# Designs tried in a protein design run: peptides against a protein of PDB entry 4N78. Part 27

Target 1, 186 residues: chain A of PDB entry 4N78
Amino acid sequence: HFQVICRLLGYQGIAVVMEELLKVVKSLLQGTILQYVKTLMEVMPKICRLPRHEYGSPGILEFFHHQLKDIVEYAELKTVCFQNLREVGNAILFCLLIEQSLSLEEVCDLLHAAPFQNILPRVHVKEGERLDAKMKRLESKYAPLHLVPLIERLGTPQQIAIAREGDLLTKERLCCGLSMFEVILT
Target 2, 155 residues: chain B of PDB entry 4N78
Amino acid sequence: MAELQMLLEEEIPGGRRALFDSYTNLERVADYCENNYIQSADKQRALEETKAYTTQSLASVAYLINTLANNVLQMLDIQASQLRRMESSINHISQTVDIHKEKVARREIGILTTNKNTSRTHKIIAPANLERPVRYIRKPIDYTILDDIGHGVKW

## One batch from the design tools (peptide; aimed at target 1 L169 E172 R173, target 2 T113)

Design b2_p15_3 (made by RFdiffusion4; failed a check: the pose's geometry)
Pose (drawn by RFdiffusion4):
Structure b2_p15_3 (pose): chain A 186 residues (1-186), chain B 155 residues (1-155), chain P 15 residues (1-15)
Amino acid sequence: as target 1 above (186 residues)
Amino acid sequence: as target 2 above (155 residues)
Amino acid sequence: SPPFLSTFEEGREER
């Protein structure tokens, strides 16, 4: 699903959705969640020590039950507090997962562009062979596929300018050195 | 474009009227051969001149049509090339717009991004100079090696 | 070091 969502939305669609999800998270954190956090903070026990081991686990469980009774009995703890937090969590997971799908989408695009952009994988080296001397030979084999230099050789200035722009857009992807989840959290 | 204007404004309309002129001139020439036969004292001579005019009329109508047909074809060939160049230009404008729309989309998501500081290195990196193997040499106990440390006491 | 990506840099500068 995320794979399809990434393809249909593109960069502009994904960006707007992320910007809108930030507005939703802001609306919830500074809104209903904040209201209920302030309310439950008063219902909270002003102080609450951690009992020594001596008291034993059963007495510690009884102590936390009494100290946190009002939290345990709060009627809207699930239907509101947990619900709102779940929505915020899902919004964060969407941003993370959608960025991962986008990374996979970009790397596949780059793999197909590599033959037309003079990007060769490492070649096997037998005895008496140097990669330096061999990689350059392989580059000659795929020389007719190098798109930008071919157009600069036979193309019109208009075709050349358009090729340079398109080549730049093809090789520059977010997965080459950029990320978003960090900015989302910040 | 100059050759097209010449075809559209003069050579086609002109060669076309020259065909209309043939329409009117031939019906005159048909009457003249009938009159020249009637006035003719020599019926055989007047027939041979009618034949001459018939053959000449045929050669003329075939020439006028051929000339006009070549012009119409030249016009269509030129117009076909115009559409060929125009499509090429439209395609470049389209590619340019696509590049622009993509730049706008990438600018929009670029706001939500930062550098991912990732690097690549080796599993093991040996030091530039490996530790020299130090030979063992016996030496006595010396109770004076600390004399210069702090407030020593020499003996 | 990460490569410089010009098509996304304008958006980063705006931020």

Design b2_p15_3_s1 (made by RFdiffusion4, then SolubleMPNN; from b2_p15_3, 6 letters changed; failed a check: the pose's geometry)
Amino acid sequence: SPPYLPLFEEGMKLR

Design b2_p15_3_s2 (made by RFdiffusion4, then SolubleMPNN; from b2_p15_3, 5 letters changed; failed a check: the pose's geometry)
Amino acid sequence: SPPYLPLFEEGMKER

Design b2_p15_3_s3 (made by RFdiffusion4, then SolubleMPNN; from b2_p15_3, 5 letters changed; failed a check: the pose's geometry)
Amino acid sequence: SPPFLPVFEEGMKLR

Design b2_p15_3_s4 (made by RFdiffusion4, then SolubleMPNN; from b2_p15_3, 5 letters changed; failed a check: the pose's geometry)
Amino acid sequence: PPPFLPLFEEGMKER

Design b2_p15_4 (made by RFdiffusion4)
Pose (drawn by RFdiffusion4):
Structure b2_p15_4 (pose): chain A 186 residues (1-186), chain B 155 residues (1-155), chain P 15 residues (1-15)
Amino acid sequence: as target 1 above (186 residues)
Amino acid sequence: as target 2 above (155 residues)
Amino acid sequence: SVFLETFEEGREERE
């Protein structure tokens, strides 16, 4: 699903959705969640020590039950507090997962562009062979496929300008050195 | 464009009227051969001149049509090339707009991005100078090697 | 660090 969502939305669609999800998270954190955090913070026990080991685990469980009774019995703890937090969590997961789908989408695009952009994989080297001397030979084999230099050789100035722009857009992808989840959290 | 204007404004309309002139002039020439036959004292001579005019009328109508047909074809060939050049120009405009729309989209998502500081190195990197193997040499115990450290006491 | 022209304007706007 995420793969399809990435393809149909594109960069502009994904960007707006992320910007809108930030507004939703902001609305919830500074809104209903903040109201309930301030309310439950008062219902909280002012102080709560961690009992020594001596008291045993069954007596510690009893002690935490009494100290946190009002939290355990709070009627809207699930239907509101947990619910709102789940929405925020899902919004964060969407941003993370959608960026991962975008990264896979970009890397595949780049793999198909590599033949037209003079990008060769490492070649096997037998005895008496140097990659330096061989990679240059292989580059000659795929020389007719190097798009920008061919258009600069036979193309009109208009075709050349358009080729340079398109070539730039094809080789520059987010997965080459950019990320978003960090900015989302920040 | 100049050849097209010449075809559309003069040569086609002109060659076209020259055809209409043939329409009117031939009906005169048909009457003249009938009159020249009637006045003629020599019926065989007048027939041979009618034949001459018939053959000339045929050659003329075929020439006028051929000339006008070549002009109409040249006009259509030129217009076909105009559409060919125009489509090429429209396609470039389209590619340019597509590049622009993409730049706008990428600018929009670029706000939500930062550098991912990732690098690539080796599993093991040996030091520039490996440790020299130091030979063992016996030397006596020396109770004076610490005399210069702190407030020593020499003996 | 990596510099990408098509995305850099968006980063500068954010900064």

Design b2_p15_4_s1 (made by RFdiffusion4, then SolubleMPNN; from b2_p15_4, 7 letters changed)
Fold by OpenDDE base, seed 1:
Structure b2_p15_4_s1 (fold): chain B 186 residues (1-186), chain C 155 residues (1-155), chain A 15 residues (1-15)
Amino acid sequence: as target 1 above (186 residues)
Amino acid sequence: as target 2 above (155 residues)
Amino acid sequence: MVYLESFQPGIEERK
């Protein structure tokens, strides 16, 4: 599903969706969540001493339950605050999954374009074969597929310009060095 | 443009009219030849005259057809060339628009991106003592070790 | 650092 979304939206649509999600997240964090956090901080015990270990795990749990009774009984925490946190979490996950799906699509595009852009994979060399000789053979094999040099030789100046721009845009992808998710986390 | 217009408005219509007129003239020539043959005391001479007129008429028609055909072919070639140029122009515009849209989109999404922090490859401090590469002797995986772990019926 | 020119915000938007 995310792959289809990435294909349909493209860079423009993804950018718009991400911007809106960031606005929503910001609104949730600075609005409702902040208010609940402030309220929780007010009702939080100022001094919470660790109970003696002699009470065991059940006694310690009961102690904390008693100390946090007001927080636990805060009904709106479970309904509204946690829902908002879920929405934030879902937004973050959505962004992550979109970026991953986009990166996959970009890698596929790069791989498909590679033979036409003189980008050759490193060939596995068997013992005794020279890597250089194999690479030269591959270069010679794919040389007729190099679009930009072909267009530069046979095309009009306008076609050459478009080919160069297209080549650049094809080579440059977000997955090559950029991350949206890192921006969302900051 | 001027050549195409001349072909469409003058040469081809003119050629068609000439061919039509030639048809009418051929009928007149045929009637003349028939009457001449009937009325002539020298049938051999009349026949030779008919042959001459027929040859001339056929040559004329052939010339008119050839001229018209060449003009039509020329017209089609010019039109084909114009269509190719138009297609090229449309493609160029389309590609330019697509590139522009792509650039805009990339700038917009680019604002939402940061450089991937290349995790500083922790300098793998090579341990000072290069442990001699223990020759990885591929011991065949003895799958019999798993025979005792499963609820399988020991036969 | 991989520089991707096509994704760089225009000089005007960095101000």
Scores: peptide ipSAE 0.218, ipTM 0.803, DockQ to the pose 0.450
OpenDDE base, seeds 2, 3, 4, 5: peptide ipSAE 0.205, 0.210, 0.202, 0.192; ipTM 0.802, 0.800, 0.797, 0.800; seeds 3, 5 fail the geometry check

Design b2_p15_4_s2 (made by RFdiffusion4, then SolubleMPNN; from b2_p15_4, 6 letters changed)
Fold by OpenDDE base, seed 1:
Structure b2_p15_4_s2 (fold): chain B 186 residues (1-186), chain C 155 residues (1-155), chain A 15 residues (1-15)
Amino acid sequence: as target 1 above (186 residues)
Amino acid sequence: as target 2 above (155 residues)
Amino acid sequence: SVHLPLFEPGMKERE
């Protein structure tokens, strides 16, 4: 589903969606969640010491549950705050999944374009074969497929310009070094 | 452009008119030949004359048809070439627009991106000293301070 | 760091 969404929206659509999601997340974090957090911080026990490990995980959990019982039992926390947190979580997950899907699409595009862009695959050299000979063979094999040089040789100036721009657009992808998700996490 | 215009406005219409005139002339020639044959004492001579006129007339019509056909074909070739050029131009414009749109889109999404940071896995150091469990006296928490939260308080 | 000039990373919208 996310792959389809990425294909349909493209970079522009994804940007718009991500921007809106960021706004929503920011609004939720700075609004209701912040208020709840502030209130919770005010009512939080000033000193909550870790129980001794001797009580085991269940005992530790019971200890914290007892200390936070009043907070946990607060109805508004369970309803409004948790709902907002869920929304934030969903938004974050959505962004992550969109980015992952986009990255996969970009990688596929790069892989498909590679033979046409003088990008040679990593060659596995079998024992006894010279790497140089194999690389030369591959270069020779794919040389006729190099689109930009071909167009530069045979095309009009306008075609050459478009081909170069297209080549640049094909080569430059977000997955090459950029992350949207990291921006969301900051 | 001048050649196409000449074909459309002068050569082809002129050829059509010439062909029409030739048709009218053929009818006249036919009538003449028929009358000449009937009136002539030398029927063999009249027949030979008719054959000559018929051949000449047919040759002229054939020439006119061929010329007209060639002009029409030439016109169509020029038009086809023009259409191809227009198509190429449209494609070029379309591609340019698409590239531009893509660049804009990339700038827009780029604003939402940052360089991938390879986060070093920080080793979580467990605190060495387990603090003694202090009996916590539970104080009642007043949650009334949260009553105004979530009720759409217009700021 | 791969420089991707088309995306212009980190350029905050000048408010």
Scores: peptide ipSAE 0.238, ipTM 0.758, DockQ to the pose 0.435
OpenDDE base, seeds 2, 3, 4, 5: peptide ipSAE 0.234, 0.225, 0.238, 0.234; ipTM 0.751, 0.749, 0.756, 0.759

Design b2_p15_4_s3 (made by RFdiffusion4, then SolubleMPNN; from b2_p15_4, 8 letters changed)
Fold by OpenDDE base, seed 1:
Structure b2_p15_4_s3 (fold): chain B 186 residues (1-186), chain C 155 residues (1-155), chain A 15 residues (1-15)
Amino acid sequence: as target 1 above (186 residues)
Amino acid sequence: as target 2 above (155 residues)
Amino acid sequence: PVYLPVFQPGIEERL
C-alpha cells in the first residue's frame, strides 16, 4: 500500500502529506497533549517516595496506584489524551513507512538506471581472475548503453541538455543521503 | 514551407487541371483518328498515325499521372516531416516541464529532509583479550514466569 | 493537330 501511495503521490504529493502530518502532530502536541500533560503535572503528587522494597511488587504497585489514583481515574486521559497520542504515533509511523517505501522505489530506480549511467555492479571475481579485466569487459559491454554519452554524440543541444538534467535527477535521490524521518523526530 | 505551399497551391492543382485537359484532348484525338481513318484513301497510313497518337497519348497521361503522384508523395513527406518536428517540439516542451516539476517537487520534499548522520562507525577496537566465545546457551525463555504477572484470567 | 504534353525526360531532377 505504501509503495502505491509513493508512486501515486510522487515527491510533491509526499511532501504535501508530510507537511500536513507535521502540522497535525504539532497541533496535537502543542495543544491537547500539552494541556493534558500540564493537568497531569498539577495532579501529580509532589512528593512520591519509593515505598520500602519489603512490601514486594504487589505492595509497591498498590502504593503507586493509590498515589496516582486521581490520574488513573481521569477519564479524559484514557479517551482523549491517549487517542491523541495514538494519532501522533500513527502519523509518525505513517511517515516512517512512507520514507521506507520511497527509499525502496528510489533504490529500484537507481538499479534500473545503473546500466545506462555507467554504474557497474561489483562483480564477484573467482580466485585467479583479475578484477580489472572483468570490470573492463563489463564496461565495454555496457558502454553502448550509456545514455548521456550516446545523446551527446548523436543528439541535438536541447536533447543533450535534457539528457544531462534527467541523468542528474536520476542519480540524485533522497535515499543517497537524506532522511525525512530524522526531521520528523526533530 | 514555400515548397509545401507551391505543391498545394500550384503543382498539384496544376497537375489535376492538366489531367482534366488531357481527357478532353484525348477525346479530340480519338475523334480525329476515327475521322482520319474513314476519310483517308491510305488506310495503312491512317492506322499508323493512330498508333502514333495512341502511343503519345498513353505516354502523356502516364507522365502527368506520375508527376502528380510524385508531387502528392512529396507533399505528404513534407507534412510528415512537419508533424515529426512538431511532435519533437512538443516532447521537448513536455520533458522540460516534467523536469521542472520534478525539481520543484524535490525542493519541496528536500525541505523536509536532513542529512543522514553517518554515525562514524567507531572502529570497534577488538578487545585485546579474545573473550572465549561464551557458548550462548539459549536458555529457553520460561514464559511461565510471566503467568503470574498481569490481569490474566485465572483459569 | 492536338498537342498532347510530351514526356520531357529530365524534369524529374528539378522537382
Scores: peptide ipSAE 0.037, ipTM 0.686, DockQ to the pose 0.005
OpenDDE base, seeds 2, 3, 4, 5: peptide ipSAE 0.031, 0.036, 0.032, 0.032; ipTM 0.682, 0.670, 0.677, 0.687; seed 5 fails the geometry check

Design b2_p15_4_s4 (made by RFdiffusion4, then SolubleMPNN; from b2_p15_4, 6 letters changed)
Fold by OpenDDE base, seed 5:
Structure b2_p15_4_s4 (fold): chain B 186 residues (1-186), chain C 155 residues (1-155), chain A 15 residues (1-15)
Amino acid sequence: as target 1 above (186 residues)
Amino acid sequence: as target 2 above (155 residues)
Amino acid sequence: PVFLPSFAEGMEERK
């Protein structure tokens, strides 16, 4: 599903969606969640001492439950705040999944474009084969597919310019060193 | 463009008119030949004249048809060339627009991107004591231990 | 840091 979404939206659509999600997340964090956090801080016990270890785990839990009873019973926390946090989480996950899917698409595009861009795959040399001979064979095999040199030789100046720009855009992908997810976390 | 216009507006219509006129002329020639044959005392001469006129008329029609056909072919070639040029222009514009859209899209998404912080690989501080390279005896890894894990083919 | 010029303009706008 995310792959289809990435294909459909492209860079522009993904950017728009992510920007809107970031706005929503920011709004939730700076608005509702912040208000709840402030309210919770006001209701927090001023003095919460660690209970004696003698009470055991159940007793300690009960103690903290009692100390936090007002917080736990805060109905809006369970309904609105948790829902907002869930929405934030979903938005983050959505962004992550989009980025992952986009990266996969970009890698596929790079792989498909490689023969046309004089990018040869790493050749596994079988025992007894000379790496140089195999590489030369591959170079010879793919030489006619080099698009930019071909167009430079046969194309019009306009076609050459387009080919060069297209080649550059094809080589440059987000997966090569950029992250959107890090921006979202920031 | 001038040549195409001349073909479309003058040469081809003119050729069609000429061909049509030739029909009328052929009818006149036929009538003349018929009358000449009937009225002539020398039937052989009249027949020879008829043959000459017939040959001339056929040659004329053939010439008109050939000229018209060549003009039509030339017109089609010019039109085909124009269409190819238009197609090339449209393709160029389309590609330029696509590249521009892509650049815009990349600017937009670029706003949302940052360089991946390559986690500083913790300098694996090689322990100072160069333990003498123990001769790595490549023991064949027995993968049979993995045979019981998953749906692997039991050898 | 991999510099990708096609995205660089957008990245600079964020700063």
Scores: peptide ipSAE 0.327, ipTM 0.786, DockQ to the pose 0.642
OpenDDE base, seeds 1, 2, 3, 4: peptide ipSAE 0.291, 0.320, 0.317, 0.321; ipTM 0.783, 0.778, 0.781, 0.779

Design b2_p15_5 (made by RFdiffusion4)
Pose (drawn by RFdiffusion4):
Structure b2_p15_5 (pose): chain A 186 residues (1-186), chain B 155 residues (1-155), chain P 15 residues (1-15)
Amino acid sequence: as target 1 above (186 residues)
Amino acid sequence: as target 2 above (155 residues)
Amino acid sequence: TLTENAKELVQEVLD
């Protein structure tokens, strides 16, 4: 699903959705969640020590039950507090997962662009062979496929300018050195 | 474009009227051969001149049509090439617009991004100078090696 | 910078 969502939205669609999810998270954190955090903070026990081991685990469970009784009995703890937090969590997971799908989408695009952009994989080296002397030979084999230099050789200035722009857009992807989840959290 | 204007404004309309002139002039020439036959004292001579005019009329109508047909074809060939150049220009404009729309979309998502500081190195990196193997040499106990440390006491 | 990184990334994936 995320793979399809990335393809259909594109960079502009994904960007707007992320910007809108930030507005939703802001609305919830500074809104209903904040109201209920302030309310439950008062219902909270002002102080609560961690009992020594001596009291034993059954007595510690009893102690936490009494100290946190008002939290355990709060009627809207699930239907509101947990629900709102779940929505915020899902919004964060969407941003993370959608970025991962975009990364997979960009790397596949780059793999198909490599033949037309003079990007060769490492070649096997036998005895008496140097990669330096061989990679250059392989580059000659795929020389007719190098798009920008061919158009600069036979193309019109208009075709050359358009080629250079397109070649730039094809090689520059977010997965080459950019990320978003960090900015989302910040 | 100059050859097209010449075809559309003069040569086609002109060659076309020259055809209409043939329409009117031939009906005169048909009457003249009938009159020249009637006035003619020599019926065989007047027939041979009618034949001459018939053959000349045929050669003329075929020439006028051929000339006009070549002009119409040249016009269509030129117009076909105009559409070929126009499509090429429209395609470049389209590619340019697509590049622009993409730049706008990337600029929009670029706000939500930062550098991912990732690097690549080796599993093991040996030091520039490996530790020299130091030979063992016996030397006596010396109770003076600390005399210069702090407030020593020499003996 | 991004174009160089793209070249290196594609090579790494193909290797």

Design b2_p15_5_s1 (made by RFdiffusion4, then SolubleMPNN; from b2_p15_5, 7 letters changed)
Fold by OpenDDE base, seed 3:
Structure b2_p15_5_s1 (fold): chain B 186 residues (1-186), chain C 155 residues (1-155), chain A 15 residues (1-15)
Amino acid sequence: as target 1 above (186 residues)
Amino acid sequence: as target 2 above (155 residues)
Amino acid sequence: SLIKRAEELVREVLE
């Protein structure tokens, strides 16, 4: 589903969706969640001492439950605050999954374009074969597929310009060094 | 442009007219040959003359058809070439627009990105002393102990 | 007969 969304929206659509999600998240965090957190801080017990070990785990739990009774019984926490936190979480997960899906698509595009851009994979050389000889063979095999040099020789100036720009756009991808998710987390 | 215009306005219409005129002339020639054959005392000579006229007429028609056909083909070739040029131009424009749109889109999404911190894979220096993994014996957490604390709505 | 065929050919081309 996320792959389909990425393909459908493209870079522009993804950017718009991400921006809107960030706005929503910001609004939730700075608005409702912040207000609830402030309220919770006000109602928190000023002095919460560790109960004596003699009470055992159940007693300690009851103690903390009693100390936090007012917070736990605050019905609005469950209905509003936790729901908002869930929405924020979902938004973050959505962004992560979109980025991952986009990265996969970009990697696939790079791999498909590589033979046409003189990008050769490092071939595993079996013992005894000269790496240089294999690389030369690969270069010779794919040399006719190099699109930009081919168009530079046979194409019009306009075609050459378009080919160069297209080549650059093909090579430059977000997955090569950029992260959206890191921006969302900050 | 001048050649195409000449073909469309003068040569092709002219060729069609010539062919139509040829049709009327052929009918006259046919009538003449038929009458000549009936009236002639020398039927063999009349037949030879008819053959000659027929051959000439067929040659003339063939020439007119060939000329017209060649002109039409030439016209179509010129038009096809023009269409190909137009298509090429449209494709170039389309590609330019697409590249521009892509650049704009990339700028927009780029604002939402930061450089990946290439975390230098700190060589996880395996601590030399493999502390024996204390076998975390997962004691099953008996959650029944919590049954009495929560106002579980028994439905 | 040949003239008639020629006439038919001309008609076909004009149509």
Scores: peptide ipSAE 0.025, ipTM 0.656, DockQ to the pose 0.005
OpenDDE base, seeds 1, 2, 4, 5: peptide ipSAE 0.024, 0.024, 0.025, 0.020; ipTM 0.656, 0.665, 0.673, 0.672

Design b2_p15_5_s2 (made by RFdiffusion4, then SolubleMPNN; from b2_p15_5, 7 letters changed)
Fold by OpenDDE base, seed 3:
Structure b2_p15_5_s2 (fold): chain B 186 residues (1-186), chain C 155 residues (1-155), chain A 15 residues (1-15)
Amino acid sequence: as target 1 above (186 residues)
Amino acid sequence: as target 2 above (155 residues)
Amino acid sequence: DLVKRAEELVREVLE
């Protein structure tokens, strides 16, 4: 699903969705969640000492239940605050999954473009074969597929300009060194 | 442009008119040949003359048709070439717009990105012996291996 | 007959 979303929205659509999600998250954090946190801080016991070990585990649990009774009985905390926290969590997960899906698509694009951009994988060398010779053969084999040099030789100046720009855009991807998720956590 | 205009306005209409005129002329020639054959005392000579006129008329019509056909073909070739040039221009504009849109989109998403802290991951020293890419033979996952693991219902 | 065929051909081309 996230891969399809990435393909459908593209960079621009993803950017818009991410910006809106950030606004929603900010609104939830600074609004409802902050208010509930403030309220919780007010009702928190000022002094919560560790009960004596002599009360045993059940007694200690009962002690803490009693100390936190006002918080546990606060019905709006469960229904509203926790729901908003879930929404924030879902938004974060959404952003993470979108970034991962986008990275996968970008890698696929890079791999598909590689033969046309003179980007060749390192080939396995059998015993007795020279890596350099194999690589040279491979380069020679794929040389006719190099798009930019081909267009530079056969194309119009306008076509050459477009090909160069397209080549640059194809090579430059977010997955090469950029992260959106880090910005979201920020 | 001048050649196409000449073909459209002068050569092709002129050729069509010439064919219409030739039709009228052929009818006159046919009438002449028929009357000449009926009135002539020497039927053999009249027949030979009719054959000569028929051959000449057919040759003339064939020439007119061929000339007109060639002019039409030439016109179509010129028009096809013009359309191809227009298509090329439109494609160029479309590509330019697409590139621009992509650049804008990348700027927008770029605002939402930060540089990955490339932890100096230790140079993954590629092991000197590149293990032969084991041809991934998709072995069907035998799920029966899990039949003995857990509290599952032994069927 | 040839003239008639020629006339028919011309008619076909002109139609």
Scores: peptide ipSAE 0.018, ipTM 0.708, DockQ to the pose 0.006
OpenDDE base, seeds 1, 2, 4, 5: peptide ipSAE 0.015, 0.015, 0.015, 0.015; ipTM 0.710, 0.704, 0.713, 0.715

Design b2_p15_5_s3 (made by RFdiffusion4, then SolubleMPNN; from b2_p15_5, 6 letters changed)
Fold by OpenDDE base, seed 4:
Structure b2_p15_5_s3 (fold): chain B 186 residues (1-186), chain C 155 residues (1-155), chain A 15 residues (1-15)
Amino acid sequence: as target 1 above (186 residues)
Amino acid sequence: as target 2 above (155 residues)
Amino acid sequence: DLVERAEELVREVLE
């Protein structure tokens, strides 16, 4: 689904969706969640010391349950605050998955374009074969596919310009060094 | 454009008219030949004349058809060339627009991006004991587990 | 003979 969404929206659509999601997240964080957090901080025990280990895990749990009883019994925390946190979490996950899907699409595009852009992978050389010879052969094989040089030779000035711009746009992808998710986390 | 216009407005219509006129003339010639053959005392001469007229008429019609056909073909070639040029122009414009849109889109999404902090992953010094790479069994993330948690849009 | 001549004439005109 995310892959399809990425394909349908493209860069522009994804950008718009991400921006709106960020706004929503910001609104949730600065609004309702912040208010609940403030309230929780007020009701939080001022002194909560770790009980002695001698009480065992159940005793320690009971201790904390007692100390946090007011928080646990705060009904709005479960219904509203946790829901808002879920929404934020979902938004974050959505952004992550969109970015991952987009990265996959970009990588695929890069791989598909590579032969036309003189980007050749390192060929696995079997023992005894010269890497250089194999690479040269590969380069020679794909040389006719180099789009920009081909268009520069045969095309009009306008076509050359378009080809160069297209080549640049094809090479420059977000997956090469950019992350949206990091921005979302900040 | 002038050539195309001449073909469309003058040459092709003129050729069609010429063929039509030729048809009417041929009918008259045929009538003449028939009458001449019937009335002529020298039927052999009349027949030879008829043969001559028939040959001439056939040649004339063939010429007219050929000329008209060539003119039509020429017209079509010119039109095809014009269409190709127009298509090329449209394609160039379309590509330019697409590139521009893509650039705008990339700028927009770029604002939402930051450079990946390539944390220099410390060279994982391969521990001497090659623990057999636990085959990362990609358990397909059963996203159905998330179906129960999010009140979001059941997509 | 007439047909042949006619064909020749047509060919000449078409050439």
Scores: peptide ipSAE 0.020, ipTM 0.690, DockQ to the pose 0.006
OpenDDE base, seeds 1, 2, 3, 5: peptide ipSAE 0.015, 0.013, 0.015, 0.012; ipTM 0.704, 0.704, 0.704, 0.709; seed 1 fails the geometry check

